# Ledger of designs, part 195: peptides against a protein of PDB entry 8OXM

Target 1, 371 residues: chain A of PDB entry 8OXM
Amino acid sequence: FKAEFRLAGGVNLPKIIDCVGSDGKERRQLVKGRDDLRQDAVMQQVFQMCNTLLQRNTETRKRKLTICTYKVVPLSQRSGVLEWCTGTVPIGEFLVNNEDGAHKRYRPNDFSAFQCQKKMMEVQKKSFEEKYEVFMDVCQNFQPVFRYFCMEKFLDPAIWFEKRLAYTRSVATSSIVGYILGLGDRHVQNILINEQSAELVHIDLGVAFEQGKILPTPETVPFRLTRDIVDGMGITGVEGVFRRCCEKTMEVMRNSQETLLTIVEVLLYDPLFDWTMNPLKALYLQQRPEDETELHPTLNADDQECKRNLSDIDQSFNKVAERVLMRLQEKLKGVEEGTVLSVGGQVNLLIQQAIDPKNLSRLFPGWKAWV

## One batch from the design tools (peptide; made by RFdiffusion4, then SolubleMPNN)

Design b2_p20_4_s2 (from b2_p20_4, 7 letters changed)
Fold by OpenDDE base, seed 3:
Structure b2_p20_4_s2 (fold): chain B 371 residues (1-371), chain A 20 residues (1-20)
Amino acid sequence: as target 1 above (371 residues)
Amino acid sequence: SPLEERIEKIMKDMQEELEK
């Protein structure tokens, strides 16, 4: 290990350390100190299997449809080393950095990222109607700029076009795979973009199997398809390349139903894989900046009284696992809201749900649905 | 873990089928 460390951007201030491997190569490593990296490690294995399924299919292979993966070495339940995604930046850092963010550079007369956040926090406890009205006002005065990422990084027009296609394919693949696995917490700091490939890297996989729907503020979208995410695709937006890549990914997932169910079943019943949402995790994910001050370490709450019968906990766990498997089977059959859909119908429904400003306005303000 | 071994086996069996 080198004695020098750098801080990565983001809420958890992860430490970037340079490690010399046994091969004499320097590798950047991300040390997370609070997250269960075993969940990330397991989800990376699931992504690798999804990539293998996508490589077997001629249509997805020709389109180079892959979800980006990274190596995870869990050291404990709450610590480990991630292989740092060298040459990646959080999309939030590019878009909404306070000093030099793309919104400030290209839209200097729009609302600041702080003004948008403040407006949405003020209505957080209000009706869905009031949230929708304020969200629409924020969106009108905070216009998308993510098209400029590829334009800044790729000056050659032919390279620019290929990178914009790579981006669009990466969004499509990760959106559909993420939906099938029920990935949540897709805020702008949990999605990185590779500055060379224009592909997305999804990090912090601690909300899976639709556990985002049981948060105090439920997740209302199947994946992140916000205005900036769409703006990065160029003038056609979700139409054409994105939609076709979603359909081809969904075809492979649906045709791999038995394999995916078998894998997820093994994961859900692993006693070392804590995928369930707990109140402390929910509080941490949706904590307000104002509430950071009062988390005194005095949660020495007596471990004694929550001896609820081990039998009732185990029965509750098994019923949750069965519901997750049943919902996964429904998704893989194209069952949405009790109706069997074609691949095109299912993908269309998911796109409409993800871009609906009514769904986006209901999200936790920390998710930044206007970005 | 027994889980990792099962996943590695599935991945290996899947890779051997891609090499045929």
Scores: peptide ipSAE 0.043, ipTM 0.594, DockQ to the pose 0.017
Fold by OpenDDE base, seed 1:
Structure b2_p20_4_s2 (fold): chain B 371 residues (1-371), chain A 20 residues (1-20)
Amino acid sequence: as target 1 above (371 residues)
Amino acid sequence: SPLEERIEKIMKDMQEELEK
C-alpha cells in the first residue's frame, strides 16, 4: 500500500489506495469505509445476468447493449475493495467540480453549483409549487454542458459520433435495468463515465428494490435522466437512439420475466443480503448540513422495546419482500398504475416521469436534480 | 460468498434450462 491516498469524488468520500499486488503490479483500489459492499457485489452479479440476457437477444446484441460492471471484493460487512475502473471519472466531478467543472468553464455567468444547491435547500421544507418555481429558476440559470464531455475527449468527428452513440446506449440500458431492479435516482458522484468508451459505470448500489421511495424525501423518478444526462446524448436528446435502446432493453427484460423473478426472489430471502432500508442508512443518504448538529447521542433508544418478537420482524420482512416481488412482476408485465402498457407505452411513461421538472423538483436537494 | 455461490448456481441452472 502506498502511504498516499486520494479522495475520489462521491457522497461517501471513497479513498483511492494504490496497492502493489503480490504480482508486483500496482492496482488502484477504492476503499469504502462505511458501505455494505456486499450489496454492490450482489448487484454486479445481477447486472452480469442482465448482460447475458441482452447478449442472447439478436436486437440487443447487435446494438451492444450492456451494463458496465466492476469487481467488488467485500472484506467485511462495512469495508471492501472496489477494483477502480481505470480511466473513469465521476460525472459530478466533470460537471460541478468547484475549481474546473464544465459548468464553470462553459457557463461562467450561470449560477454556481453551490448557489443552485443553496436555493434548493432553502425551499426543501416548502410546498411542491414553491419547489417547482425555484427549480425552474435554477434550471434557467444553470444550463446543461455535458455535451462538451465527448467534444473534449474525442476530437475526430467520426469517433465523437460513435462515442456519443455508445454513451446514449449505456444510459438507456442502465436506466431500464435500473428501473427493473428499483435503483431509482442515482447521485451524480455514483455514476462514472469511461473516458475511452463513453460508457457509464454505476457504483454504490445501496438503494435497490424501490427502497428510495421510503426515504424521508421519497424518490419521484424511475432513474436519473436529468438535463446534463440528456445533453450528453446530443441534439436528439431522449428521442431516436435512446428511446429505441430503452424499448429493446425493456423487451428483453419482459421476455425474461420468470428468470428475473426467480433470481430476485432468492436474493430477497437471502439472510446475508440486507437490501432493506434502515433508519441510519436513510439519515446518512439524506443528511442535511443542519442535522449534523442535532445528532446528539440520545439514540440511547432503550434496547428493551426493540424486543419486538422475532415473529413480528419476520412477518414484516416477508410482507415487504412479497410487495417487492409483486411490484417487480407488475413492471415485467408492463403494469403501470393498474394499466397494462406495451413496451413502447411503458418506456414512454418512464421517460416522461424521469424528465418531468415537477418530479425532479421534489427530489432531495443533496442529489442535485438540476445537474 | 455463500450468496455468490447461490447466484452462480441459479445462473448456471438457468443457463442449462435455456440451452434445452
Scores: peptide ipSAE 0.033, ipTM 0.614, DockQ to the pose 0.017
Fold by OpenDDE base, seed 2:
Structure b2_p20_4_s2 (fold): chain B 371 residues (1-371), chain A 20 residues (1-20)
Amino acid sequence: as target 1 above (371 residues)
Amino acid sequence: SPLEERIEKIMKDMQEELEK
């Protein structure tokens, strides 16, 4: 380790540490404090398994369908070392950076990211109808620009086209795998884009197994397929490459039902894997940026050994785990809303749910559904 | 970690089953 560290941007002030490997190469490491990196480490292994399944299938292998992974070395429940994804940027930093974000550069007359957030925060406690109307006004005055990422980074037209396809495939694979695993909290800072590959890297995997649905503001979309995410695919949008890659990924997942159920069952009952949503975690995830300064000192969760009878905790936990497994089995059978769907029908329903402005308008404003 | 080793074992066992 070098004696010098840099602060990465973000609330938890993660430390970037330069490490010299035994090979004499310098590698940047991100040291996160206070985050449970065990969940990220476990989910990376699940992603590696999904990648193995995708590589075995001829149709997904030909399409190079993969979910990007990163190395996590958990040091404790509250600390760990992440292999820093060198050459990645948060999609939020590219799109809505305060100084030189792509929305401000390409759409200087649109609403600012701050104006959009303010408008959605003002209606946060309002009806779904009022949220929808304000969301539509925000969307009309905040037009997508993510197409410019590939145009800025890849000047050669053939490379540009290849990278746009790589992006579209990465969105498709991560969306379907993320849906199967019930991955939540897909805000614009938890999704990185690789500046060389145009592939997405999903970070902060602490909301899994549909635990986003039990948040005070429940998640209403199966994955992030917002207007900028779609704009990055280019003129075809969700049609063609994206849809076909989703269908082929879903086909592999459904054909791997037994494998996926067995692994998820082992994970759900592992006493070292805390996947359950707790009230403090829920409050942290749906905290306002303005309130972030106040809660940081008091998240010393005193070990209040709430002597809840071990029996009642275990029974409640087992019922939640059983429900997660049941819902995973339904997804892998194509059961949606009590109806058995084909792969194409299921993927179509998920795409429609993810792009529905009614669903998007109901999300927590911090998720930035207008981006 | 013990959990990582357990997942790696499951993945290996499943790999060996799919190669039969």
Scores: peptide ipSAE 0.038, ipTM 0.627, DockQ to the pose 0.018
Fold by OpenDDE base, seed 4:
Structure b2_p20_4_s2 (fold): chain B 371 residues (1-371), chain A 20 residues (1-20)
Amino acid sequence: as target 1 above (371 residues)
Amino acid sequence: SPLEERIEKIMKDMQEELEK
């Protein structure tokens, strides 16, 4: 281990440590000190499975549809080493870094990221109508700039076009796989982009199986498809390549129903895989930046052991697991809002839900739905 | 982990079924 570390962008300010492997190769490693790296490790294996399903299908294989994976080595319940995706940057760092973010560079007269966050936090406890109005004002004064990522990184027009397609395919695959697994909205610091491939890497997978819907501010989108995410696709936006890649991914997922259900069932009932939302995790995920200072509760691991009245907790857990499996089965059948949809109909509904400013305006302001 | 081994086994079994 080198003595020098860098802070990565992200909610938890993970430490990037350069390590020399036993093979003499230098590897950058991300040391997370607060995240459940076991959940990340398990979800990476689920992504590898989804990738195997996608590679078996001719239509998804031809499109090179894959969800990017990374190696996770959990060291403890609260510490571990991620093989850092060398040559990746958080989308949030590229877009809304305070000094040199793309919004500030390309839109210097727009609202600052801080002004946007402040405006949305002021209405956090207000009506949905007030949230929507302020969100629309924020969006009008904070125009998307993520198109410039590929333009900055890929100067050759042919390479630029290919990389924009790779990005669009990566967003499509991760969005549909993320929807099936119930990853919900992804904080912009938890989405990395590879500076060479333009593919996305999703990190910090602590919200899965629609547990984001039971947060104090519930998720209202099936996946992150915010204005900057769409802007990175270029002029076609969600139409054409993105939609077709979503449909082909969804087709593979729906045709793999039995496999996906079996694996998710095994995961949900694994006693070592804590996927359930707890109040402390909910507070942590939706903590206000101003409140970050006081909630250093020493999360003594010990206090979670004591008050399991075993029988009622097991029954409540089983009911939540059953509900997750039932909802997964519905998704894989194309059951949305009590109706059976075609793959195209389901994908269309999900896209419309994800881009709806009314849904986006209701999200937790800390997750920056205007980015 | 035991969970990793179970996932790897399921993946292997699925691969063997598709190779038949």
Scores: peptide ipSAE 0.038, ipTM 0.616, DockQ to the pose 0.017

Design b2_p20_4_s3 (from b2_p20_4, 8 letters changed)
Fold by OpenDDE base, seed 4:
Formats: C-alpha cells, sequence, structure tokens
Structure b2_p20_4_s3 (fold): chain B 371 residues (1-371), chain A 20 residues (1-20)
C-alpha cells in the first residue's frame, strides 16, 4: 500500500489507495469505510449473471449490451476494497464539481449546484405542486451539459459517435437491469463513467429490491434518467438507440423469468445478505448536509443483535421477501399498474416515469434530480 | 463468501445447461 490516498467523489468520500499486487502490478483500490460492500459484491455477481443472459441472446449480444462490473473484496461488514475502475470518474464530479464542473464551465450564468440544492431543500417538506414549480425553475436555470463529456474526451467525430452509442447502450442496459433488480434512482456520485469506453459503472448498491420506495422520501422513478443522463445520448435523447436497447434488454429479462426469480429468491433468503432497509440506513441515505455533524452514532454493530424477537421479525421479513418476489414476477411478466404490457409498452411506461418532471421533483433533493 | 459461491454455482450450472 502506498501512504498517499486520494478521495474519490461519492457520498462516503471513499479513499483511493494504490496497491501493488502479489503479481507486482499496481492496482488502484477504492477503500469504502461505511458501505455494505457485501451487498455490492453480491449485486456484482447478479450483474454478471444478467450479462451472461444478455450474451446468450443474439440481439443483445450483437448490440454489446452489458452492465459494467467491478471486483469487490469485502474486508469486514463496513470495510473493503473495491478494485477501482481505473479511468472512471463519477458523473457528479464531471457535472457539478464546485470549481471546474461542466455546468459551471459551459453554463456559467446558470444557477450553481448549491443554489439548485438550496432551492429544492427549501421546498422538501412542501406540497408536490410547490416542489414541481421550484423544480421547473431550477431546471430552467440549470440546463443539461453532459453531451460535452463525449465531446471533450473524443475529438475524432467517428470515435465520438461510437462512444456516444456505447454510453447510450450502457445507460439502457443498466436502467433496465437496475429496474428489474429494483436499484431505483442512483445518486450522481454512485454512477461512474469510463473515460475510455463511455460506459457507466454503478457503485454503492446499498438500495436494491425497490427498498428506495420505503425511504422517508420515497423514490418515484424506476431508474435515473435525468436531464444530464439524457443529454449524454445526444440529439435523439431517449428515442431510437436507447429505447431499442431498453426493449431488447427487457425482452431478455422477461424471457429469463424463472432464472431471475430463482436467483433473487436465493439472495432474499440468504441470512448473510442484508438487503432490507433499516432506519439507520434510511437516515444515512437521506441525511441532510446540515445534519452530517451530529449523526456520528458509533453504529455499534452490537445493538442490531439484541432486539430480534425472532418469530415476529422472521414473519415480517418473509412477508417483505415474498412481496419483493411477487413484484419481481410482475415486472418480468410486464405487469405495471395492474395491467399486462408488451415489452415496448412496459419500456415506454418506465421511460415516461423516469423523465417525468413531476416524479423527479418528488425525489430527495440530496440526490440532485435536476442533474 | 458462501453466498458468492452459491451464486457462482448457479451461474456455472446455467452455463453448463446451455452447452447441452
Amino acid sequence: as target 1 above (371 residues)
Amino acid sequence: SPLEERIEKIIKNMEEELKK
């Protein structure tokens, strides 16, 4: 281990440590000190399985539809080493870094990221109507700039076009796989972009199986498809390549129903896989920047052991697991809002839900739905 | 982990079934 570390962008400010492997190769390692790296490790294996399903289908294989994976080595319940995706940057760091973020560079007269966050935090406890109005004002004064990522990184027009397509395919695959697994909205610091491939890497997979819907501010989108995410696709936005890649991914997922259900069932009932939302995790995920100072409770691991009244907790857990499996089965059948949809109909509904400013305005302001 | 090994085993079994 080198003595020098860098802070990566992210909610938890993970430490990047350069390590020399036993093979003499230098590897960058991301040391997370607060995340459930076991959940990340398990979800990476689920993504590998989804990739295997996608590689088996001719249509998805031809499109090179994959969800990017990384190696996770959990060291403890709260510490571990991620094989850092060398040459990746958090999209949030590229977009909304305070000094040199793309919004500040390309839109210097727009609201600052801080002004946007402040405006949305002021209305956090207000009506949905007030949230929507302020969100629309924020959006009007904070225009998307993520198109410039590919333009900055890929100067050759043919390479630029190919990389924009790779980005669009990556967003489509991760959005649909993420929806099936119930990953919900992804914080901009938890989405990395590869500076060479333009593919996305999703990190910090601590919210899965729609547990984001039971947060104090529930998720209202099936996946992150915010204005900057769409802007990175270029002029076609969600139409054409993105939609078709979503449909082809969804088709593979729906045709793999039995396999996906079997694996998710094994995961949900694994006693070592804590996927359930707990109040401390909910507070941590939706903590206000102002509240960061006081909630250093030593999350003593010990207090979670004691109050399992075994029988009622097991029954409540089983009911939550059953509900997750039932909802997964509905998704894989194309059951949305009590109706059976075609793959195209389901994908269309999900896209419309994800881009709806009314849904985006209701999200937790800390997750920056205007980015 | 035991869970990782179970998932790997499921994936591997699925890969073997498609080679048939």
Scores: peptide ipSAE 0.032, ipTM 0.630, DockQ to the pose 0.018
Fold by OpenDDE base, seed 5:
Structure b2_p20_4_s3 (fold): chain B 371 residues (1-371), chain A 20 residues (1-20)
Amino acid sequence: as target 1 above (371 residues)
Amino acid sequence: SPLEERIEKIIKNMEEELKK
């Protein structure tokens, strides 16, 4: 280990440590200090399985549809070393860094990222109508700039075009697989972009199986398809390459129903895989920036003896696990809101839900739905 | 973990089928 560490941006202040391997190679390691890295490790294995399914299908193989994975080495229940994806940056760091963010550089007359955050925090406890109006004002005065990522990193026009396609394919694959697994908490610090491949790396996989819907501010979108995410695709936006890659990914997932159900069933009933949302985790994920200073959760979990009888806890757990499996079966059959949809119909519904400004305006302000 | 071993076994079986 080098004596120097860098803090990665974001709430959890993960430490980036440069390690010299036994092979004499320098490797960046991310040390998370409080996250249960077991969830990330398990979800990386599920993504590897999804990649294997995508490689079997000729149409997804031709399109090189993959989810980027990283190695997780859990050191304890609360600490571990992520083999950090060398040459990745959080989308939030590129877009909305306070000093040199792309929004400030390319749109200096727009609202600052801080002004947008403040406006949405002021209305967080207001009606859905008031949230929608303020979100539309923020969006009008905070225009997308993520197209400039590929333009800055890839100066050759042919390379630029290839990397923009790689980005669009990565968004499509991760969006559909993330939806099937019910992956939540997709804020701009939990999504990295590879500076060489233009592919996305999803980190912090602790909100899965639609547990984001039971947060105090429930998640209202199936995946992150915000204006900057769409701007990175270029002129075609969500049409053409993105839609076709979503449809082909969804087709593979639906045709792999038995394999996906078997794996998720094993996950849900594993006593070492804590996928359930607890009140402390919910509070932590939706902390206000003002509360970051005072709430050291020295909430000793000891004092709330919620004497829920062990039997009532186990029965409640089993009922939640059964409901998750049933909802996964519905998704893999194309059942949405009680109706069986085609692959194209299901993908279209998910895209419309993800881009709907009414859904986006209802998200927790920390999710930054205007980015 | 027993879970990781089960998932690795499923992945390995799937990779062996891709080689056929």
Scores: peptide ipSAE 0.042, ipTM 0.701, DockQ to the pose 0.018
Fold by OpenDDE base, seed 3:
Structure b2_p20_4_s3 (fold): chain B 371 residues (1-371), chain A 20 residues (1-20)
Amino acid sequence: as target 1 above (371 residues)
Amino acid sequence: SPLEERIEKIIKNMEEELKK
């Protein structure tokens, strides 16, 4: 280990450390201090399996459809070393950095990221109608700029075009795989973009199997397909390359139903894999800046009374696991809202749900649905 | 973990089938 460390941006202030491997190569490592990196490690193995399935299919292989993976070395339940994705930046850092963010650079007369956040926080406890109205006002005065990422990084027009296609394919693959696995918490700091490949890297995989739907503010979208995410695809947006790549990914997932169910079943019943949402995790994910002051360390609340019968906890867990497996089976059959859909119909429904401003306006303000 | 070993075995078997 080098004695020098750097702080990565983000809420958890992860430490970037330079490690010399046994091979004499320097590798940047991210040390997370609060997250259960075992969940990230397990989900990376699931992504590797999904990539293997995508490589077997000629149509997905020709399109180079992959979800980006990273190495995780869990050190404890709450600490570990991630292989730092060298040459990646959080999409939030590029878009909404306070000093030099793309929104400020390209849209200097729009609302600031702070003004948008403030407006959405003011209506957080209001009706869905009031949230929708304020969200539409924010969106009107905060126009997308993510098209400029590829334009800034790739000056050659032919390279620019290929990188924009790589980006669009990466969004499609990660969106469909993420939907099948029920990945939540897809805020702008949990999605990195590779500055060389234009591919996305999804980090912080602690909300899976649709556990985002049981948060105090439920998640209302199947994946992140916000206006900036779409703007990065270019003039066709979700139409053409993105839609076709989603359909081809969904075809492979549906045709791999038995393999996916078998693996997810093994994961759900592993006693070391805590995928369930708990109140403390929910509070941490949706913590308000105002609530930071009152977390006095008086978590000396008596461990005694939550001896609810081990039998009732186990029965409750098994019923939740069974519901997750049942919902996964439905997704892999194309069952949406009690109706069996074709691959094209299912992908269309998911795209419409993800871009619906009514769904986006209901999200937790920290998710930044206007970005 | 026993889980990781099972997943690695599944992935490995799948990779061996891709080489045929």
Scores: peptide ipSAE 0.032, ipTM 0.679, DockQ to the pose 0.018
Fold by OpenDDE base, seed 1:
Structure b2_p20_4_s3 (fold): chain B 371 residues (1-371), chain A 20 residues (1-20)
Amino acid sequence: as target 1 above (371 residues)
Amino acid sequence: SPLEERIEKIIKNMEEELKK
């Protein structure tokens, strides 16, 4: 192990440790210090299953629709090593790095990422109307720049076009599968982009099965489809390739309903798979800069054995698991708000929900919905 | 984990069906 560690991007601030293998090769290892590695490992296996389903269908196979996966090696219940995706960068680092971020480079007269965050934090406890107005002001003065990622990396026009297409397909596949699994909005530091393939890698899968909706600031979007995510697709935006890839992915997911339900049922009832949102995890995910001072160590776990009868805990857990399964079944049937939609109708609804400035303005400011 | 083994078994069965 080298003595130097770098902080990777991500909500959980994973440590990049350069490890020298027994082969004398330096390997970058991402070390996470919390139980979330098991959840990441399980979700990578679920993504592999989704990839297998997508390979069975001729239309999705021809389009090369896949979710990028990474190897998770859990070392313990509380520690593990991620094989670092060599040649990836967090989209948040590329876009909003304070020194050399693309917004600062291409839009030097726009608001800084800090000014945008400050404005949105000031209205965090305000009405939805006030949040929307401030979000629109932020968006007007913070214009998308993610188109420049492919332009910087791919100088040949034919390669540039092909990589932009690969990016668009990757966003579509991950968005629809992320919706089915209830991953919700993804923090910009938890989405990596491969500098060679232009494909996305989703890390830190600690929010699944719509548990983002029970956060103190609930999620209001089915997946991250912010202005920079759309700008990376180029001039067509969400139309054409993105929409068609979403529809073809959703078609495969809906046609695989029984398989997906069986798998998620096995996951939800596994006692070693903690997918439930706990208050400490919720506080960590939506920590305010002001709340850092009040985390006095006075969470003495008073071992008040709240002997909540084991029966009441099990009944509450089972009811939550059943509700998650019911909602998954609805999604896979195309049931949205009590109405059965076609694949095209369902995908259209999800895209509209994800790009709606009213929904984006209501998200937790720490997740930077203006990026 | 027992969960990982169950998932891996489902993946493996699905991959075998893709080879047919």
Scores: peptide ipSAE 0.044, ipTM 0.693, DockQ to the pose 0.018

